# Ledger of designs, part 64: peptides against a protein of PDB entry 4BOS

Target 1, 163 residues: chain A of PDB entry 4BOS
Amino acid sequence: PVLTRTVVPADNSCLFTSVYYVVEGGVLNPACAPEMRRLIAQIVASDPDFYSEAILGKTNQEYCDWIKRDDTWGGAIEISILSKFYQCEICVVDTQTVRIDRFGEDAGYTKRVLLIYDGIHYDPLQRNFPDPDTPPLTIFSSNDDIVLVQALELADEARRRRQ
Target 2, 163 residues: chain A of PDB entry 4BOS as posed
Amino acid sequence: PVLTRTVVPADNSALFTSVYYVVEGGVLNPACAPEMRRLIAQIVASDPDFYSEAILGKTNQEYCDWIKRDDTWGGAIEISILSKFYQCEICVVDTQTVRIDRFGEDAGYTKRVLLIYDGIHYDPLQRNFPDPDTPPLTIFSSNDDIVLVQALELADEARRRRQ

## One batch from the design tools (peptide; made by RFdiffusion4, then SolubleMPNN)

Design b1_p17_5_s1 (from b1_p17_5, 7 letters changed)
Fold by OpenDDE base, seed 4:
Structure b1_p17_5_s1 (fold): chain B 163 residues (1-163), chain A 17 residues (1-17)
Amino acid sequence: as target 1 above (163 residues)
Amino acid sequence: SVAEHNAEFEAQLAALA
């Protein structure tokens, strides 16, 4: 079994497309972004005390209006929210630093999903199996540290290709 | 779907309240 990258469109919504892909078991749906943006806005709006200006960098209402635009990019705040929403650890391997940022690592989730990030663009990661009849795996055990090692190896290879 | 997850999430939040 090998960990591989599925390239999603660079259409300002790559984070949402990538998260949707991994949490839905490998479904590529670039049209998912508007609904996911609305979902995030709803969650943020529901708790203005927690999602404060200190966290958002703008007022709660300004953030909600901003994230629902079709041309704004998601980042760490959105990943944190999606981790909580999907009740899973979201691990982002960075090809520039060859490091993994783990969102939701202290929440005690039993599941983890993986994304690869190059400083601008997000893509989903999946485990492919030798048996062609076995579909790729996108949802892993939070105890599966092998997949994290494989993600680092994949990121290191990506970094070498850019050198 | 996102809608399905939303319903489940709301139920989970309610259970924690």
Scores: peptide ipSAE 0.027, ipTM 0.598, DockQ to the pose 0.021
Fold by OpenDDE base, seed 5:
Structure b1_p17_5_s1 (fold): chain B 163 residues (1-163), chain A 17 residues (1-17)
Amino acid sequence: as target 1 above (163 residues)
Amino acid sequence: SVAEHNAEFEAQLAALA
């Protein structure tokens, strides 16, 4: 089995498209972003004590208006929220540092999904199998550390190609 | 879909209230 990268559109919503892809088992839906942005805004608005200005970098209301725009980028806050929402660990491998940021790692989730990040763009990762009748896997066991090693290998290869 | 997941999530939150 080989871990591979699926390139999604390089628009302002690549994070949302990538997350949707992996949590839905490999479904590419570039139109999912508006609804996902609204969902995040709704969750943030529901808990202004937790999602404070200190965390958001702006007021709760300003953030909600901001994230619902079609040209704003998601990041760690949005990934954390989506991890909780989908009840899975979201692992992001960075091609610049060859490190993995794990969101939801202490929540006790049994599932993990993987994204690859180059500093400005997110893409989803999937495991392909030699048997063509076996569909690619995007949702892994939280105990599957082999997939994390494979993700690091992909990131390292990407970094070397840029050198 | 996101909408379906949202409905399930809201139901879970309501159960915690």
Scores: peptide ipSAE 0.030, ipTM 0.591, DockQ to the pose 0.021
Fold by OpenDDE base, seed 3:
Structure b1_p17_5_s1 (fold): chain B 163 residues (1-163), chain A 17 residues (1-17)
Amino acid sequence: as target 1 above (163 residues)
Amino acid sequence: SVAEHNAEFEAQLAALA
């Protein structure tokens, strides 16, 4: 089995497209962003005590309006929220540092998904199998630590290629 | 190498623990 990268469109919604891809088992849907932005805004709005200005860097209402714009970028806050919503660990391997940032690592989730990040763009990762009849896997066991090593290797290769 | 990445991975986990 080999861990590979699926390149999604390089638009302002690549994070949402990438997360959707991995949590839905490998479905590429670049049109998913508006609904995912709305989902995040709804979650944030529903708990202003938790999603405070200290966490958001802006008022709850300001954040909700901002994230629903079609030209704003998602980041760590959105990944954290999506991890909680989908009840899975989201692991982001960074090609610039060859390190993994784990979101939801302390929540006790049984599943993890992986993204690769180059400082600007997010892409989803998947495991391909030798059997062509076996579809790629995007949702891994949280006990599958080898996939994290494979992600680091993939990121290191990307760094050497300036990707 | 895979071994080097594994060591780095373990170090990251230890730092997060």
Scores: peptide ipSAE 0.012, ipTM 0.378, DockQ to the pose 0.024
Fold by OpenDDE base, seed 2:
Structure b1_p17_5_s1 (fold): chain B 163 residues (1-163), chain A 17 residues (1-17)
Amino acid sequence: as target 1 above (163 residues)
Amino acid sequence: SVAEHNAEFEAQLAALA
């Protein structure tokens, strides 16, 4: 089994496309962004006390309006929200630092998904199997630390290519 | 789909409210 990267469009919604890809089992749908943005806005709006200005960097309403724009970029806040929504760890390997940020790691989720990030772009990761009839895997056990090692290897290779 | 997941999540939130 080999962990591989699927390159998604470098548009303003690569995070949402990437998350959708991994949580839906490997479905590439760049048109998912508007729904994903609305989903996040709905979650944020549902709990103004938790999603405070201190967390959002802007008022709850301002954030909701902002994230629903088609040209705004998602980040840690959105990943955290999506982790909670999908009840899984979202592990982001950074090709600049060769480190993994784990969102939802303390929530006790049994599942994890992986993204690769270069500072401005997100892509999803998947495990390919030797058997061509076995579809790639995008949802892993939270106990599968081998996949994290493989993600770091991918990031390290990407870093070396840029050096 | 996102819509299906959202519907389930909203239902769960409503049950907790």
Scores: peptide ipSAE 0.028, ipTM 0.603, DockQ to the pose 0.021

Design b1_p17_5_s2 (from b1_p17_5, 6 letters changed)
Fold by OpenDDE base, seed 5:
Structure b1_p17_5_s2 (fold): chain B 163 residues (1-163), chain A 17 residues (1-17)
Amino acid sequence: as target 1 above (163 residues)
Amino acid sequence: SVAEHNAEFAAQLAAAA
């Protein structure tokens, strides 16, 4: 089996599209962003003590209004929230540094999903099987370290292509 | 779906509040 990248649209919502893809088992839905943005805003609004101005870089209310816009980008804060919501590790491999940032790694989740990030754009990763009748896998065991090695290999290859 | 999971998650949060 090999780990491969599925290219999603290069719009302001690529993070949400990518997360939706992996947590839903490989469903590409570029229209999922408005609902996910509202979900994040609801979670942030529900805990203003934790999601403080120090964390958000703006007031709780300002952030909620900001993230619900269709032209704002998701990042580490949104990934952390989505990790908690879906109860899984979200592992992001960076093609610029060839390193993996693990969100939710201390929560004891049994599952992980993987994204690839180039400094601007997010894409989802999936495992393809040699059997054509076996659908690609997007949700992995948190004990599966082979998939992390494969993600690093993909990132390293992507970096070499740009150098 | 996200919508279905959202409803379940909201119910869990309400029960814990």
Scores: peptide ipSAE 0.026, ipTM 0.636, DockQ to the pose 0.021
Fold by OpenDDE base, seed 4:
Structure b1_p17_5_s2 (fold): chain B 163 residues (1-163), chain A 17 residues (1-17)
Amino acid sequence: as target 1 above (163 residues)
Amino acid sequence: SVAEHNAEFAAQLAAAA
C-alpha cells in the first residue's frame, strides 16, 4: 500500500474540503465548507472563555463572523477545533519543512487522519491498496507510525519538486 | 508550519491537553 495525495480545489476552503474528505472516509465534497465553517463558529461561540481574543486574534464574535465568510482561510485554530470535534488526531505534513504537526496528539485519540500542506494549500492523504476492489483508507490508527513515515517521504518528494 | 504561525494558540492548546 502507498500513501497518495488527492488534490482538492484551491478555493480558500481547501482545509475544510480536505478534513471532510479524510474524516468521511474519502468523500470529496467541495461544497462542504459553508456548513463546516458554521460548525466551527458554533463551537467557538459556545466557549468564549477558552476561545479568547488571545487565541483568536480577534473577539469571539468577530471570529465567528470572519470564519463564516467564504473567502477566509482555515488554519491551526480550525484544525484544532476539528480535531476535537471529530475526536481524532489531525496530522499535517508540511512540504516546506518536511515535518508533521500533530493536532490532538495529547488527547489520547485512537484515530488519526493526514493532510499535506505547502504553506498556502491543504490536500488530504489516503492509503491506496493493491487490490482495486479495496477502497482507499483515510482514517488510521494513532499507533500507525508507518503512515507518518510515508507522509514525510511524500512531503520530501514534494519539496524536491519545488526546489 | 501552521502551528508555528500561531504560537499563542499552540501554547494554549498544549497547556490544556
Scores: peptide ipSAE 0.017, ipTM 0.591, DockQ to the pose 0.024
Fold by OpenDDE base, seed 2:
Structure b1_p17_5_s2 (fold): chain B 163 residues (1-163), chain A 17 residues (1-17)
Amino acid sequence: as target 1 above (163 residues)
Amino acid sequence: SVAEHNAEFAAQLAAAA
């Protein structure tokens, strides 16, 4: 089994496309962003006490309007929200630092998904199997630390290719 | 689907409120 990345479109919604891909078991849907943006806005609006201006960097309402724009980028806040929503750990391996940022790691989730990030673009990661009839795996056990090692290897290789 | 997950999450939020 080999961990690989699926390149998604380099648009302003690559984070949403990537998350959707991994949490839905490998479904590539570049048109998922508007719905996911609306979902995030709905979650944020539902709890203005938690999603405060201090966390959002803007008022709750301003954030909701902002994230629903088709040209705004998702980041750590959105990943955190999506981790909670999908009840899974979202692990983001950074090709610039060769480090993994783990979102939801303290929540006790039994599942984890992986993204690869180069500083401006997100792609989803998947495990491919030798048997062509076995579909790629995008949802891993939160105890599967081998996949984290493989993700770091991918990031390190990507970094080397740029040096 | 996202819609299905949304419904489940909404229920969880309501239960935790």
Scores: peptide ipSAE 0.027, ipTM 0.637, DockQ to the pose 0.020
Fold by OpenDDE base, seed 3:
Structure b1_p17_5_s2 (fold): chain B 163 residues (1-163), chain A 17 residues (1-17)
Amino acid sequence: as target 1 above (163 residues)
Amino acid sequence: SVAEHNAEFAAQLAAAA
């Protein structure tokens, strides 16, 4: 088994496309972004006390309007929200630093998904199997630390290619 | 999918929105 990336469109919604891909078991749907943005906005709007201006950097309503725009980029706040919504750990390996940022790591989730990030663009990661009849795996056990090692290897290789 | 396993939680969040 080998960990590989699936390149999604380099648009302003690559984070949402990538998250959708991994949590849905490998479904590539670039058209999912508007609904994903709305989902995040709905979650934020549902709890203005928790999703405060201190967390959002803007008022609750301003954030909701902003994230629903088709030209705004998702980041750590959105990943945290999606981790909570899908009840899984979202691990982002950074090709610039060769480090993994883990979102939801303290929540006790039994599942984790992985993204690769280059400072601008997000792509989903999947485990491919030698058996052609076995589909790629995008949802891993939170106890599977081997996949994290493989993600770091993938990021390190990407960094070396930029040198 | 992960989403399928958390349908109840998703419904709760939707109801709260």
Scores: peptide ipSAE 0.031, ipTM 0.632, DockQ to the pose 0.022

Design b1_p17_5_s3 (from b1_p17_5, 6 letters changed)
Fold by OpenDDE base, seed 5:
Structure b1_p17_5_s3 (fold): chain B 163 residues (1-163), chain A 17 residues (1-17)
Amino acid sequence: as target 1 above (163 residues)
Amino acid sequence: STAAHNAEFLAQLAALA
């Protein structure tokens, strides 16, 4: 089995497209972002005590208006929220540092998904199988440490190629 | 679907807050 990268459009919503891809089992839908942005805003608005200005860097209402714009970028806050929402660990491998940031690692989730990040753009990762009739896997066991090793190898390769 | 999960998750959050 080989871990591979699926390149999604380099629009302002690549994080949302990438997360949607992996949590839905490999469905590429670049039009999913508006709904996911609204989902994030609804969750943030529902808990202004937790999602405070200290966490958001702006007021709760300002953040909700900001994230619903089609030209704003998602980051760690959005990944954390999506991890909780989809009840899975979201692992982001960074090609600049060749490190993996794990979101939801202490929540006890049994599943993990993987993204690759170059400092600006997010793409989803998937495992391809030798049997062409077996579809690629995007949702892994949280005990599958082999996929994390493969993700680091993929990131290191990308760094060497300056990708 | 995302929409279906949204309704369920938001209902859970409302019950806790």
Scores: peptide ipSAE 0.020, ipTM 0.623, DockQ to the pose 0.020
Fold by OpenDDE base, seed 1:
Structure b1_p17_5_s3 (fold): chain B 163 residues (1-163), chain A 17 residues (1-17)
Amino acid sequence: as target 1 above (163 residues)
Amino acid sequence: STAAHNAEFLAQLAALA
């Protein structure tokens, strides 16, 4: 089995497409973004005390309107929210730094999913199997540290390709 | 389901407010 990258469209919603892909077990749906944006907005709107201007960088209402636009990019705030919503650790391997940023690592989740990030674009990661009839795995045990090593290897190779 | 997770998550957030 080998960890591989699935390239999703380089649109404003690559984060949402990538998260949807991994949490749904490898389903590529570039049209998932509107509902995911709405989901995030609903969560943020539900707790204006927690999701304060200090956290959002704008008012709660302004953020909700902003994130629902089809031309705005998701980031760490959205990943944190999605980690909590899906009750899984979201691990983002950065090809620029060859580091993994872990979201939800202290929440005690039993599952983790992986994304690869180049500073602008997000893609999902999956484990492929030799058996062509066995679908790729996108949801890993939170104890599976081998997948993190493999993700770092992918990031390092990506960095070398850019040099 | 997603709907069930949403309801549960929103309830958790409400408890923090």
Scores: peptide ipSAE 0.021, ipTM 0.619, DockQ to the pose 0.019
Fold by OpenDDE base, seed 2:
Structure b1_p17_5_s3 (fold): chain B 163 residues (1-163), chain A 17 residues (1-17)
Amino acid sequence: as target 1 above (163 residues)
Amino acid sequence: STAAHNAEFLAQLAALA
Protein backbone atom coordinates (compact mmCIF):
# COMPACT_ATOMS: atom_id res chain seq x y z
CA PRO B 1 0.00 0.00 0.00
CA VAL B 2 1.51 3.26 -1.21
CA LEU B 3 0.15 6.78 -1.04
CA THR B 4 0.56 8.53 -4.38
CA ARG B 5 -0.20 11.85 -6.00
CA THR B 6 -2.38 12.22 -9.08
CA VAL B 7 -1.41 15.37 -10.95
CA VAL B 8 -4.43 17.33 -12.12
CA PRO B 9 -4.33 20.20 -14.62
CA ALA B 10 -2.66 23.36 -13.38
CA ASP B 11 -5.65 25.55 -14.11
CA ASN B 12 -7.59 27.91 -11.89
CA SER B 13 -9.81 25.04 -10.75
CA CYS B 14 -7.29 22.51 -9.46
CA LEU B 15 -8.82 22.61 -5.97
CA PHE B 16 -12.25 21.67 -7.25
CA THR B 17 -10.88 18.98 -9.54
CA SER B 18 -8.85 17.54 -6.67
CA VAL B 19 -11.72 17.53 -4.20
CA TYR B 20 -14.06 16.00 -6.75
CA TYR B 21 -11.48 13.30 -7.44
CA VAL B 22 -11.12 12.19 -3.84
CA VAL B 23 -14.75 12.45 -2.73
CA GLU B 24 -15.96 10.58 -5.81
CA GLY B 25 -13.56 7.71 -5.24
CA GLY B 26 -10.91 8.56 -7.79
CA VAL B 27 -12.78 10.10 -10.69
CA LEU B 28 -10.68 12.57 -12.64
CA ASN B 29 -13.00 15.13 -14.19
CA PRO B 30 -11.36 18.49 -14.98
CA ALA B 31 -14.71 19.69 -16.30
CA CYS B 32 -16.32 19.46 -12.85
CA ALA B 33 -15.29 22.96 -11.79
CA PRO B 34 -18.26 24.98 -13.05
CA GLU B 35 -20.70 22.75 -11.19
CA MET B 36 -18.53 22.74 -8.07
CA ARG B 37 -18.35 26.51 -8.14
CA ARG B 38 -22.10 26.76 -8.51
CA LEU B 39 -22.57 24.30 -5.65
CA ILE B 40 -20.46 26.45 -3.35
CA ALA B 41 -22.26 29.60 -4.42
CA GLN B 42 -25.60 27.94 -3.75
CA ILE B 43 -24.54 26.90 -0.27
CA VAL B 44 -23.17 30.35 0.54
CA ALA B 45 -26.28 32.08 -0.76
CA SER B 46 -28.49 29.79 1.31
CA ASP B 47 -27.14 31.11 4.61
CA PRO B 48 -26.20 34.78 4.45
CA ASP B 49 -26.22 35.02 8.24
CA PHE B 50 -23.46 32.46 8.63
CA TYR B 51 -21.59 33.30 5.44
CA SER B 52 -21.25 36.97 6.29
CA GLU B 53 -18.86 39.62 5.05
CA ALA B 54 -16.70 38.88 8.06
CA ILE B 55 -16.27 35.30 6.89
CA LEU B 56 -16.16 35.88 3.15
CA GLY B 57 -14.19 39.12 2.97
CA LYS B 58 -16.88 40.46 0.66
CA THR B 59 -20.67 40.54 0.60
CA ASN B 60 -22.50 37.26 0.22
CA GLN B 61 -23.65 38.18 -3.27
CA GLU B 62 -20.21 39.43 -4.30
CA TYR B 63 -18.64 36.18 -3.17
CA CYS B 64 -21.16 34.11 -5.07
CA ASP B 65 -20.48 36.05 -8.24
CA TRP B 66 -16.74 35.85 -7.64
CA ILE B 67 -16.47 32.13 -6.96
CA LYS B 68 -18.50 31.31 -10.07
CA ARG B 69 -15.91 33.00 -12.28
CA ASP B 70 -13.72 30.51 -14.11
CA ASP B 71 -10.52 32.35 -13.19
CA THR B 72 -10.84 32.59 -9.40
CA TRP B 73 -9.00 30.27 -7.06
CA GLY B 74 -10.47 28.25 -4.26
CA GLY B 75 -8.98 28.22 -0.80
CA ALA B 76 -9.72 27.56 2.83
CA ILE B 77 -13.28 28.87 2.67
CA GLU B 78 -14.16 26.58 -0.21
CA ILE B 79 -12.45 23.60 1.41
CA SER B 80 -14.39 24.22 4.61
CA ILE B 81 -17.65 24.37 2.70
CA LEU B 82 -16.89 21.23 0.73
CA SER B 83 -15.87 19.41 3.91
CA LYS B 84 -19.25 20.20 5.40
CA PHE B 85 -21.10 19.35 2.21
CA TYR B 86 -19.45 15.97 1.71
CA GLN B 87 -19.40 15.28 5.46
CA CYS B 88 -15.74 14.35 5.51
CA GLU B 89 -12.50 15.69 6.89
CA ILE B 90 -10.36 17.26 4.19
CA CYS B 91 -6.66 17.07 5.02
CA VAL B 92 -4.30 19.29 3.06
CA VAL B 93 -0.60 18.55 3.28
CA ASP B 94 1.59 21.52 2.40
CA THR B 95 4.87 20.75 0.64
CA GLN B 96 6.33 24.11 1.63
CA THR B 97 5.90 23.64 5.37
CA VAL B 98 5.44 19.85 5.60
CA ARG B 99 2.36 20.34 7.72
CA ILE B 100 -1.21 19.15 7.43
CA ASP B 101 -4.16 21.48 7.72
CA ARG B 102 -7.25 19.55 8.70
CA PHE B 103 -10.63 20.92 7.71
CA GLY B 104 -13.60 19.48 9.55
CA GLU B 105 -11.44 17.77 12.16
CA ASP B 106 -13.81 18.72 14.98
CA ALA B 107 -17.02 17.77 13.19
CA GLY B 108 -16.93 14.09 14.08
CA TYR B 109 -16.78 12.80 10.51
CA THR B 110 -15.86 9.15 10.07
CA LYS B 111 -14.11 9.70 6.74
CA ARG B 112 -11.17 11.78 5.54
CA VAL B 113 -9.71 12.65 2.16
CA LEU B 114 -6.30 14.08 1.36
CA LEU B 115 -4.92 16.78 -0.90
CA ILE B 116 -1.37 17.95 -1.45
CA TYR B 117 -0.68 21.66 -1.85
CA ASP B 118 2.48 23.46 -2.97
CA GLY B 119 1.42 27.05 -2.36
CA ILE B 120 -0.52 27.53 -5.56
CA HIS B 121 -1.55 24.11 -6.88
CA TYR B 122 -3.68 21.33 -5.38
CA ASP B 123 -3.47 17.64 -6.26
CA PRO B 124 -5.39 14.68 -4.86
CA LEU B 125 -3.79 11.80 -2.97
CA GLN B 126 -4.72 8.14 -3.20
CA ARG B 127 -3.63 4.82 -1.75
CA ASN B 128 -2.54 2.22 -4.28
CA PHE B 129 -2.59 -1.49 -3.56
CA PRO B 130 -0.30 -4.31 -4.69
CA ASP B 131 -3.20 -6.09 -6.35
CA PRO B 132 -3.67 -4.29 -9.67
CA ASP B 133 -7.32 -5.31 -9.69
CA THR B 134 -7.96 -3.42 -6.46
CA PRO B 135 -8.79 0.20 -7.28
CA PRO B 136 -6.99 3.00 -5.45
CA LEU B 137 -8.54 4.29 -2.25
CA THR B 138 -9.25 7.99 -1.85
CA ILE B 139 -11.60 7.94 1.15
CA PHE B 140 -9.98 6.90 4.40
CA SER B 141 -11.14 6.32 7.94
CA SER B 142 -10.78 9.41 10.08
CA ASN B 143 -8.91 7.11 12.47
CA ASP B 144 -6.34 6.17 9.82
CA ASP B 145 -3.37 8.18 11.01
CA ILE B 146 -0.95 6.11 8.94
CA VAL B 147 -2.17 7.88 5.83
CA LEU B 148 -1.34 11.22 7.46
CA VAL B 149 2.20 10.03 8.12
CA GLN B 150 2.50 8.91 4.53
CA ALA B 151 1.23 12.28 3.34
CA LEU B 152 3.86 14.05 5.41
CA GLU B 153 6.51 11.80 3.91
CA LEU B 154 5.37 12.73 0.42
CA ALA B 155 5.44 16.41 1.32
CA ASP B 156 8.90 16.15 2.85
CA GLU B 157 10.24 14.45 -0.25
CA ALA B 158 8.69 17.11 -2.45
CA ARG B 159 10.24 19.84 -0.33
CA ARG B 160 13.68 18.26 -0.50
CA ARG B 161 13.45 18.03 -4.27
CA ARG B 162 12.98 21.80 -4.44
CA GLN B 163 15.81 22.66 -2.00
CA SER A 1 -26.24 11.49 -5.03
CA THR A 2 -25.43 15.17 -5.21
CA ALA A 3 -29.09 16.02 -4.82
CA ALA A 4 -29.40 13.92 -1.69
CA HIS A 5 -26.25 15.43 -0.28
CA ASN A 6 -27.52 18.90 -1.01
CA ALA A 7 -30.86 18.36 0.66
CA GLU A 8 -29.25 16.90 3.75
CA PHE A 9 -26.69 19.66 3.97
CA LEU A 10 -29.28 22.39 3.58
CA ALA A 11 -31.32 20.80 6.33
CA GLN A 12 -28.29 20.82 8.58
CA LEU A 13 -27.65 24.47 7.81
CA ALA A 14 -31.25 25.32 8.60
CA ALA A 15 -30.94 23.57 11.95
CA LEU A 16 -27.85 25.61 12.78
CA ALA A 17 -29.41 28.93 11.76
Scores: peptide ipSAE 0.020, ipTM 0.620, DockQ to the pose 0.019
Fold by OpenDDE base, seed 3:
Structure b1_p17_5_s3 (fold): chain B 163 residues (1-163), chain A 17 residues (1-17)
Amino acid sequence: as target 1 above (163 residues)
Amino acid sequence: STAAHNAEFLAQLAALA
């Protein structure tokens, strides 16, 4: 089995599309972004004491209005929220640094999903199997450290291609 | 479902407050 990248549209919502892909078992749906943006806004609005201006960088209401725009980009805050919502570790491998940022690593989740990030664009990662009848896997055991090694290898190859 | 999971998550957040 090998870890591969599924290229999603390079639009403002690539993070949401990528997360949706991996947590839903490999479903590519670029139209999922508006609802995912609203989901995040709903979660943030539901706990203004936790999701404070100190965390958001803006008021709770301002953030909610901002994230629901179709031309704003998601980042670490949104990944953290989605990790909590989906109850899984979200691992982001960066092709610029060849390092993995782990979100939700201290929450005790039994599952992890993987994204690849190049500094501006997010794509989902999946494990392909030799058996064509076995669908790709997007949700891994949090004990599966092999997939992290494979993600680093994939990122390293991507970095070398840019050199 | 996503809706059901959302309800559970919101309940967890409320418990933390």
Scores: peptide ipSAE 0.019, ipTM 0.614, DockQ to the pose 0.019

Design b1_p17_5_s4 (from b1_p17_5, 7 letters changed)
Fold by OpenDDE base, seed 2:
Structure b1_p17_5_s4 (fold): chain B 163 residues (1-163), chain A 17 residues (1-17)
Amino acid sequence: as target 1 above (163 residues)
Amino acid sequence: SRAAHNAEFLEQLAALA
């Protein structure tokens, strides 16, 4: 089994596309962004006390309007929200630093998904199997630390290619 | 970058957890 990268469109919704891909078991759907944005806005709007201006960098209402725009980019706050919504750890390996940021790591989730990030663009990661009849795996056990090592290897390789 | 992992957000969320 090998961990591989699936390149999604380099548009302003790459994060949403990538998350959707991994949590849905490997479904590439760039058109998922509007609903993903709406989902996030709905969650944020539902709890203005928790999702405060201090967290959002803007008022709750302003954030909701902002994230629902077609041209705004998601980041750490959106990943955190999606981790909580999907009840899974979202691990993002950074090709610039060769480190993994783990979102939801203390929530006790039994599942984890992985993204790769280069400072601008997000892509999903998946495990490919030798058996062509076995579909790629995008949802891993939170105890599977091997996949994290493999993710770091991918990031290191990517970094070396850019240096 | 526009899609950056905002370190501020990460730390703030961690503090709330």
Scores: peptide ipSAE 0.029, ipTM 0.680, DockQ to the pose 0.027
Fold by OpenDDE base, seed 5:
Structure b1_p17_5_s4 (fold): chain B 163 residues (1-163), chain A 17 residues (1-17)
Amino acid sequence: as target 1 above (163 residues)
Amino acid sequence: SRAAHNAEFLEQLAALA
């Protein structure tokens, strides 16, 4: 079994496309972003006490209007929200630092998904199996730390290729 | 950059904890 990267379109919605891919078991749907943006805006609007200017960098209302634009990029706050929504740990391996940022790690989720990030672009990760009849796996046990090691190896290789 | 935005968010969360 090998952990591999699926390159999604380098548009402003790569995070949403990547998250959708892994949580849906490997479905590539670049058209998923508008609804995911609306979902995030709805969640943020529902809790203005938690999602304050200190976290958002703008007012709650301004953020909601901003994230619903088709040309704004998702990041850490959106990942945190999607982790809670899908009830899974979202692990992002960074090819620039070869580190993993774990979102939802203290929530007690039994599942984890993985993304790879290069500083501006997100892609989903999947485990491929030698048996062609076994489809790639995108949802892992939160106890599967081997997949995290494999993600770090993948990121390290990506970094070396840029040197 | 988006990387900077992510770092800022994480720092803000840490500061509030």
Scores: peptide ipSAE 0.029, ipTM 0.664, DockQ to the pose 0.025
Fold by OpenDDE base, seed 1:
Structure b1_p17_5_s4 (fold): chain B 163 residues (1-163), chain A 17 residues (1-17)
Amino acid sequence: as target 1 above (163 residues)
Amino acid sequence: SRAAHNAEFLEQLAALA
């Protein structure tokens, strides 16, 4: 089994598409973004005390309106929120730094999913199996540190290809 | 791009957690 990357469309919703892919077990649905944006907005709106202007960089309401726009990009805020919502650790391997940012690492989740990030674009990662009848795995045990090593290797290789 | 990890946000979140 090897960890591989599924390239999703390079649109303003690549983060949402990538997260949806991994949390849904490998379902590529670029049309998922509107609902994902709505979900995030609902969560933010539900807790204005936590999701303060200091965190959001704008008022709670302004953020909710902003994230629901068609052409706005998701980032760390949204990943953090989605980690909490799906109750899983979201690990983002950065090809520029060859480091993994772990969202939800201290929450005690039993599951983790992985994304690869190049500074602009997010893609999902999955474990492919040699048996074609065995579908790729996108949801890993939070104890599976091998997948993190493989993610770093994948990111390092990607970086070397650009260097 | 705002798609980037917001380092400041991460620090703020950690401080609140």
Scores: peptide ipSAE 0.029, ipTM 0.672, DockQ to the pose 0.025
Fold by OpenDDE base, seed 4:
Structure b1_p17_5_s4 (fold): chain B 163 residues (1-163), chain A 17 residues (1-17)
Amino acid sequence: as target 1 above (163 residues)
Amino acid sequence: SRAAHNAEFLEQLAALA
């Protein structure tokens, strides 16, 4: 079994498309972004004490309006929210630093999903199996540290291709 | 812009750490 990358469109909504892909078991749906943006806005609006100006960089209402635009980019705030919503650890391997940022690592989730990030784009990761009848796996055990090693290897290879 | 997004992402990560 090998960890591979599925390239999703670079349409300002790659984060949402990538998260949807992995949490839904490998379903590529570039049209999922509007609903996911609305979900983020709803969650942000529901807790203005936690999602304060200090975290958002703007008022709660301004952030909600901003993230619902079709041309704004999601980031760590969105990943953190989606981790909590889907009750899974979201691990983002960065090809620029060859490091993994783990969201939800202290929440006790039993599942983890993986994204790869190059500084300007997110893509989902999946495990492919030799048996063509076995579909790729996108949801892993939170105890599966081998997949994290494989993600680092994949990121390191990506970095070497750019150098 | 992509540059603004990258800076914002890092800032957001630091804020949540």
Scores: peptide ipSAE 0.026, ipTM 0.648, DockQ to the pose 0.031

